Peptides against a protein of PDB entry 1MQS. Designs and how they scored, part 44

Target 1, 223 residues: chain A of PDB entry 1MQS
Amino acid sequence: ILKMLFLNKDLNNNDNITTITDDIFNQQEIIWKVLILDIKSTATISSVLRVNDLLKAGITVHSLIKQDRSPLPDVPAIYFVSPTKENIDIIVNDLKSDKYSEFYINFTSSLPRNLLEDLAQQVSITGKSDKIKQVYDQYLDFIVTEPELFSLEISNAYLTLNDPKTTEEEITGLCANIADGLFNTVLTINSIPIIRAAKGGPAEIIAEKLGTKLRDFVINTNS

## One batch from the design tools (peptide; made by RFdiffusion4, then SolubleMPNN)

Design b2_p14_1_s3 (from b2_p14_1, 6 letters changed)
Fold by OpenDDE base, seed 2:
Structure b2_p14_1_s3 (fold): chain B 223 residues (1-223), chain A 14 residues (1-14)
Amino acid sequence: as target 1 above (223 residues)
Amino acid sequence: TLNFDPTKKLELPL
């Protein structure tokens, strides 16, 4: 949760919330942000964070996604909401209306592929995909730019990764396929990305595999 | 403004 509030930067997880927020507050420039929640995520946030913690994380305003919200076109927004069609439509409408300067989208649970595709399609139509900086869920961690928004067309990837019946071998195999697809895309764009991934899940496996492929490629190209 | 209950502390992924 704290990582999300700090735009998914790597934080030292061994410290308590107060120590983390105090250290960041003292060492880094505070980026003021709006936090957009739903009923479920409000309960989640309230269980672990105090209002003062939000303030120290640079959250100046927090609101429900379904509430009428004033535009803050010069302020970045963090969405932490359920992966629903309704919430996606609201986010896209907020994007269309230039309600915020930047959009950091975090889903409270796994985003189904069909909803990811819907989000991508709607964002593409707006012509404002550059304002979508991040999309995250339990297994998804990527920086979104319009030129880099693509589908790997891997059938049922999210379902397979979220199915408790899926074996470790199947997960590893799927993660390898995803990493291969990402690698090919990176090579096509001719830009080496900074890789970010959630720890302790498939995203980390993908990130490690992709990182290895990129490092090997760079070494082989420079030699 | 959403009111958070500071008395509730659940261990959730940060």
Scores: peptide ipSAE 0.013, ipTM 0.505, DockQ to the pose 0.020; fails the geometry check
Fold by OpenDDE base, seed 4:
Structure b2_p14_1_s3 (fold): chain B 223 residues (1-223), chain A 14 residues (1-14)
Amino acid sequence: as target 1 above (223 residues)
Amino acid sequence: TLNFDPTKKLELPL
């Protein structure tokens, strides 16, 4: 999150949020930015950062992506939003209207290739591709409610997994989504967890999928 | 310029 707020510059991750923000605030000229969020990303950020942390990171204004926002054509914007068609369309509209000087786009989870292609195509039509400085997947598809506790905020997950009318395909799809969210969480924490799951149910499926993703990631990163 | 209260938690912007 802090890396994003500092335009994905390399930060020394060994320090706590306060130390990092204080050090950067004292050592570097602050670039003032607008932070554009959605409901999900707001919840994510609010669980980790305080308003003062945003200020120290150079966030002068934060707003929801769906809200009417005043143009700040001389101010760079950080988008931290879900990878949806709707959000992409809004970003492109903001680009068309010259709402901000620069666009740093950070998606809360992995952007599917089709959506990336859609973004690229729409941006190409605008002729303003030079204003898009970054497109990054943050892998922050979780909400931290308490220390060492988080939620993926998946609606009706328990009901779907336990409804006898739910198809195997639906269960498998949901388990994949959960595994993706957990994978994103692991990447954010930057530590490989010990996975514990109950046997004989969806939890085992999720654990297996997550384990595979982690193994594949480690192999691909070390190769 | 948002009046940042450094003691406030980040809330959903109205």
Scores: peptide ipSAE 0.015, ipTM 0.501, DockQ to the pose 0.025
Fold by OpenDDE base, seed 3:
Structure b2_p14_1_s3 (fold): chain B 223 residues (1-223), chain A 14 residues (1-14)
Amino acid sequence: as target 1 above (223 residues)
Amino acid sequence: TLNFDPTKKLELPL
């Protein structure tokens, strides 16, 4: 939760909440943000954080997603909400209306593929996909920092892929996860990429998997 | 139980 509030930056997990928030508040430039919750996520946050903790995390305003919220077009927003069609539609509407400057989306549980595709489709229609900076759930994890650069933020991916002790099954599994993340990113950007990958390594495996996913998607959407 | 009001705006500068 704290990681989310700090835009999914790495935090020291051994420190208590108060120490973490105090250290960050005192040492780093605070980014003021809006936090958007639902009833379920409100209960989750309330169990571990106080209002003062939110303040120290840079949360200046928090609201329920279903509430009529005032536009803050110059302020970034963190969504921490359930992966539902209703919430997706609201987020997209907020995007359409330029309600916030940037959108950091964190789903409280796994986003089903059909809902991810729906989100991607709706966002693509708006032409404002560049405002979506992060999407996180149990399985989907990517950050778009710049229009031309993004990261899946998979911990130790390089080490895992290059460790001689890693099994082929583990490599294949990780490559599949990376390909899924890339695929989701491509859908969000609403453009079919030219894939370039180094030959003879994990990058090629990922490229092949991604290519297959993209082809399957194109066939299914045109059918 | 932490009394967290999700509708409360913090009066801090943006």
Scores: peptide ipSAE 0.012, ipTM 0.450, DockQ to the pose 0.021; fails the geometry check
Fold by OpenDDE base, seed 1:
Structure b2_p14_1_s3 (fold): chain B 223 residues (1-223), chain A 14 residues (1-14)
Amino acid sequence: as target 1 above (223 residues)
Amino acid sequence: TLNFDPTKKLELPL
């Protein structure tokens, strides 16, 4: 949860919440952001964090996803919500309306493939994929810094992988292309992300390919 | 309004 509130930066998990928030508050400039929740995620957050912890994490405003929310076009938003069609549609509508400057989407549980495809398709149609910076679920960590990678590669990957006519070679090729795109993005931002992927799915294939590329690069650069 | 219980510190993997 703290990682999510700090835009999924790597945090030392050995410290208590108060120590982590105090250390970050003292060391880094606070990025003010909006936290958008649903009923289920509200219960989860409330079990772990205090209001003061949210403030220390830079959460200036929190709201329910179904509530009427005022536009804050200069403020980034963190979504922590259930993976439902309704919530996806609301997020896409918020994107269309330029409600926030940046979108960091965290689903409370595994996002089904059909819903991920729906999200990707709708976002691609808006032409505003550049505003979506991250999409996470229980197993999937995507840092989307390259709009083309999100809008085109994610949608194509999931659509192709769900087509029973798609060959294993085509799947492997597509996963390789996505991994290449991610690799180029990582090199451009000069930051190596922690990669997490759902086991037994396309995300794992992509993660493994990307991991291999990154390891090879690090070895070759440090040699 | 989020009603936080100040007595609960649960470690979540998130």
Scores: peptide ipSAE 0.007, ipTM 0.494, DockQ to the pose 0.021; fails the geometry check

Design b2_p14_1_s4 (from b2_p14_1, 6 letters changed)
Fold by OpenDDE base, seed 4:
Structure b2_p14_1_s4 (fold): chain B 223 residues (1-223), chain A 14 residues (1-14)
Amino acid sequence: as target 1 above (223 residues)
Amino acid sequence: SLNFNTIKKLELPL
């Protein structure tokens, strides 16, 4: 639970909850977060943590998922909720409305495949998958599949994108080609990924183009 | 068609 509250960072300290929270609070800048719970998870949290523990973990506000919550678009949110269709829909709605800056989703029990598919599908349609930073199940293990390294085998792509002599048109064209390649790769893998790209460069352009393609595809195939 | 049986991370290291 503490690991979850600290965004599932590795906590190598075997100390008690109080010691861990105190140490982290004193040694590191606290990232302030919103904690979204349901009735079941509220009971779980309350059984393990003291009121001050939440504060020390950087939880500035905690609320029930079904309650009306004020948007905090610049604040990351931790969801610790049951893996239900209802909760998934609420999370997606929160995502659509940009209610929070980042979404760290932790399900209180195993997330069934059908619900994972539903989550992924809905998220893909929103085009805001980049805001979903984590998805964990009951065991607090990351649900995403193992990373796979592949190549599009586009000759000199990196060089072209980083050459100051390359024109904007050339960059745009290359980014489009890369996005097309990635799109085809995604289709081949038959799974829509959460896309991560550095901001302010060609990677972002590619990510945006790819995202658009994927959204359009999902919408068209589901129509 | 794409299935959604898994969520992957696609990182673009450019």
Scores: peptide ipSAE 0.040, ipTM 0.562, DockQ to the pose 0.070
Fold by OpenDDE base, seed 2:
Structure b2_p14_1_s4 (fold): chain B 223 residues (1-223), chain A 14 residues (1-14)
Amino acid sequence: as target 1 above (223 residues)
Amino acid sequence: SLNFNTIKKLELPL
């Protein structure tokens, strides 16, 4: 949750929320953001974070997604909402109306493929896909700077990678599958991205595998 | 085929 509030940047693995927020507050420029919630996510946030934690995370305003909200066209917005058609439609409408400067979308649970496709289609029609900076769910942590919303359709990837019972071999295998999916996506788009990943976890493994694949491809194509 | 525009930056939040 804190990672989401800091636009999914790598946070120091301190166990204390207060220490994390204080460290970030002191080390980095605070980016003021709007937090858009629904009833379910409000309960989740309230159970984990204090009001002061939100403020330290740069949340200047928080509102319900179904509530009438004033436009803040110069302020980035974080959505943390249930993956529903209704919420997607509202987000797209907010995008159409230029309600915020940037959109960081986080779904509280897995986003079904049909809804992801619907989101992508609607966003593409608006011509404002560049404002969608991130789309995340419980299982998909991807930053899409330009709205290429893709699902790797790997079942329970997040759960498997975060389950302490998962073996190193299983993690390595899953990371390879994810890297393959990302590689195929990159090739389809015909653009090599800058890859950023947290160190010391599955993300690093994926990044290394993907980087190797991309380098090999470039070398083979230029030779 | 949804034309996926150019991913300039891929951040892996895992």
Scores: peptide ipSAE 0.037, ipTM 0.533, DockQ to the pose 0.050; fails the geometry check
Fold by OpenDDE base, seed 1:
Structure b2_p14_1_s4 (fold): chain B 223 residues (1-223), chain A 14 residues (1-14)
Amino acid sequence: as target 1 above (223 residues)
Amino acid sequence: SLNFNTIKKLELPL
């Protein structure tokens, strides 16, 4: 949660909340941001953080996603909300209305693939994908660097990767498909990313495959 | 040709 409030920067997890917030406050200029919650996430935040902790983390105001909120076009927003169609529609509407300068989206639980695709599709239509900087859930760690949020439109990827009945061969095949899609995207945007992935899971497999493809491409192009 | 001077961060889903 604290990592989320600091825009998912790497934090030293061994320190208590107060020590971390004090250290960051002393070392870095505070970026003021708004925190958008729902009823469930409000309970979660309240169980871990005090109001003073939010202020130290740079949260200037917090509101419920369903409440009427005034535009703050120069202020970045952190969403920490349930992965529902309703919340996605509200976020997209906020994006359309330029309610905030930047959007850091964190879902409280796993975002189903169909909802991810819906989010991606709606965002693409707005032409304002550059304002979405991050999308996170239990299984998704995607930092959207400019210019665009994109979807590979692979159905049931999360389900397949997390189904204990899925064979290693099926996982490997799916990871290869994802890596191919990412590779094509990298070539399209003509920019090589620094790839990060959680260790010990499908993300690592994808990262390794993508890394290999990129290295091979660079070697072949420079040859 | 890929632009190697512009490195972006990509964190892949778990």
Scores: peptide ipSAE 0.039, ipTM 0.552, DockQ to the pose 0.096; fails the geometry check
Fold by OpenDDE base, seed 5:
Structure b2_p14_1_s4 (fold): chain B 223 residues (1-223), chain A 14 residues (1-14)
Amino acid sequence: as target 1 above (223 residues)
Amino acid sequence: SLNFNTIKKLELPL
């Protein structure tokens, strides 16, 4: 949760909440942001964080997603909400209306394939995909930058890899496509990621392919 | 050009 509030930057996990918030508050300029919750996530946040913790994390305002919220077009927003069609539609509507400067979307549980596709499609139609900076759920951790809504599609394709009916050839081909898409995303965001993947599955295959592509690129650009 | 000094975490889903 703290990681989410600091836009999913690397935090030292060995420190208690107070130490983390104090260190960040003292060392870095605080980024003021809005936190959008639903009823379920409100309960989750309240169980882990105190009011002062939110303030120290730079949360200037927190509101429910279904409530009428005033536009803050110069302020970034963090969504921490359930993965539902209703919430996705609200987020897209907020995007259309330029309600915030940037959108950091965190779903409280796994986002189903159909909802991920719906989100990607709706965002694409708006022409404002560049404002969506992050999409996270229980299993997904990726940065979305324009025009790389391809990242959402790649994630959706990856979820398809869990179908037991998929052949080895199909898996290999899909992993290659996913790695290519991720590579393009990395180039677009102009940042080299630390790649983490589960061992023994498609994720590892993708990670290895992506790692190779990135290494080759670095070598070729420095030569 | 990629900024090689800025590293972000890319967590691939299970």
Scores: peptide ipSAE 0.036, ipTM 0.540, DockQ to the pose 0.107

Design b2_p14_2_s1 (from b2_p14_2, 7 letters changed)
Fold by OpenDDE base, seed 3:
Structure b2_p14_2_s1 (fold): chain B 223 residues (1-223), chain A 14 residues (1-14)
Amino acid sequence: as target 1 above (223 residues)
Amino acid sequence: PPTQELVLEEGIPL
């Protein structure tokens, strides 16, 4: 919980909560943020943390997700809520309305795949995905930090790669397009990156294609 | 400059 309140930075968990918060308060610049809870997570937070702990963690205000909340467009928000369709819709609505400057989302339990897809789809429609900085649950660890985020603007890539009706030719073609996009991106970088990919999936195909393109480029530029 | 790493993983982006 403390890790969440400090934007999921590594903390020394061997000390008590008070010692940790005191050390951080004295040694680091506090980022003031809003904490958004639901009924269940409120009980969880209240059982572990004191009001003073929240303050020392930089929580300026906390509110229930279902209550009417005033916009604070210059303040980052931490959500700690149940993984439900209702909460996802509210978060997306908050995003649409520019209610906060940044969104750090922590689900209290596992986020089902269908809800993850729903969240991703709704966020993509808003055009404000850059404001989503983190999404966490017990199984999902997603962090977005600018400027390390970019899009190749390829529509339905995930769907195409995961549709059992998609042909190998279509998959290969899509992977080639992705590799081309990555290659163009790499060329804007003044160094050749080490490419890593899991084996047995589209990532490996893309890595191989990209590696080949980079090797060919190096050969051609050194000639 | 230090060598950067490009990690490719399958997933649904937000």
Scores: peptide ipSAE 0.148, ipTM 0.734, DockQ to the pose 0.066
Fold by OpenDDE base, seed 2:
Structure b2_p14_2_s1 (fold): chain B 223 residues (1-223), chain A 14 residues (1-14)
Amino acid sequence: as target 1 above (223 residues)
Amino acid sequence: PPTQELVLEEGIPL
């Protein structure tokens, strides 16, 4: 939750919430954000965080997703909501309306593939995919910092892929996770990329997995 | 070992 409030930056999780918020507050300029919640996530946030914690995290305003919200076109928004069709439609509508400057979307639980595809399709139609900076659930995390630069925020990926002691099963598993992240990222940019990878290594495995996912998606969309 | 590079080039619009 704290990671989400700080736009999914790496936090030292070994410290208490208060210590983390104090350290960040002292080290970096606070980015003021709007927090968009639903009923379920409101209960979750209230159980874990105090009002002061939200303020220290730079949350200037928090609102329910179903409530009428005033446009704040110069303010980034964090969505922390249930993965539902209704919430996706509202987020897309907010995007169309230029309600906020940037959109950081965090789902409270796993986002089903059909809803991910729906989100991607709707976002693509708006032509404003560049405003979607992050989409997170419990399984998939990615960040788009710039139109052509993104990160999957996978810890020790390079080390794991290059360690000769790593098993093929471990490599395959990691490659699958990377491919999933890439797939989700690709869907936000409204383009099916040409994939090029070096042969004989993890890059090839990732490329193959990603290619399969993209082909399956295209088939399902054109169907 | 050489760094593994994967390149995504602009392709077909959705």
Scores: peptide ipSAE 0.205, ipTM 0.837, DockQ to the pose 0.369
Fold by OpenDDE base, seed 1:
Structure b2_p14_2_s1 (fold): chain B 223 residues (1-223), chain A 14 residues (1-14)
Amino acid sequence: as target 1 above (223 residues)
Amino acid sequence: PPTQELVLEEGIPL
């Protein structure tokens, strides 16, 4: 939850909420944001965070997704809502109306493939996919631009994988991260894909890692 | 250098 409130930046998980918020408050400029919730996520947030914690995390306003909300076109918004068709439609409408400057979407549970496709399709039609900075669910962190196209938003992945100076350890680590992202995506799709990769490069490494993860998952779920 | 491509094709339901 805290990671979400700080736009999914890596946080030291070993610290309590107060320490984390204080450290961030002292070390970097607070980005003020709007938090958009539903009834279920409101209960979740309330169980973990105090009002003061939200403020320290830069949440200026929190609102229910179904209530009328004033446009804040210069303010980024964090959505933390159930993965429903209704909520997706509302988010897309907010996007169309330029209600906020940026959209960080966090679904409270796994986003089904059909809803992912619906979201991507609607966003694509708006031509404003660039305003969606993050889409997360229980398993995934990505950007959706098209129904069959997403980005894991791994910074400098291409450069890292193609730089001759990159170490094998760095490549292996990056490939593992990519494989994790793909694995989580596959779980959302609810099918085991056939994996095809170019030989002799990072794609093969990723394919091997992904294949192993999928095999292990199938074995563990069928037992 | 060329981009590396990995393709996930439709397989079997979970």
Scores: peptide ipSAE 0.193, ipTM 0.823, DockQ to the pose 0.339
Fold by OpenDDE base, seed 5:
Structure b2_p14_2_s1 (fold): chain B 223 residues (1-223), chain A 14 residues (1-14)
Amino acid sequence: as target 1 above (223 residues)
Amino acid sequence: PPTQELVLEEGIPL
């Protein structure tokens, strides 16, 4: 939680919360931020942190995501909310309205792939993806970090991959399309990544296809 | 089902 409040910077976790906040407060320039919560995350935060701790972390204002909030276009915002379609839609609306300068999104639990795709798709069409600096959930160090946030705009990818009626050919075709999209992205950023994927699923198929494309490209470019 | 993760780590420049 403290890491989140300090924009996921590395903190010395061996100290008490008060000591950590005091040290940071004294040693570094405080970035003033808005904290957006929901009912569940409010309970979580209140159980771990005091109001004074939030202030020391640079939280100037905290509000509920469903409440009407004043625009603060020059202030970065931290979202700590449940991974729901409703919350995603609100965040995207806040993005569209330029409600804050930067968006640091932290979901309170695992973000389903379908919701991640929905978020990415909606963000992509706004043309304001550069304002989303981070997306985290409870189980991942990060999902995306700007400027590495992008969408392939493939409709119903999650549903297609998880529908038992989907044929192997359809899955293979979709994975190939995803790999093509990733390949194009890699070429755009002018860097060859190290690819890691979980075994036994579509991620592995995509990783293999992408790896092959990258290798072929390098060979053809150097020949 | 849980989100399936594919990670692209920083590699080498093209």
Scores: peptide ipSAE 0.209, ipTM 0.834, DockQ to the pose 0.395

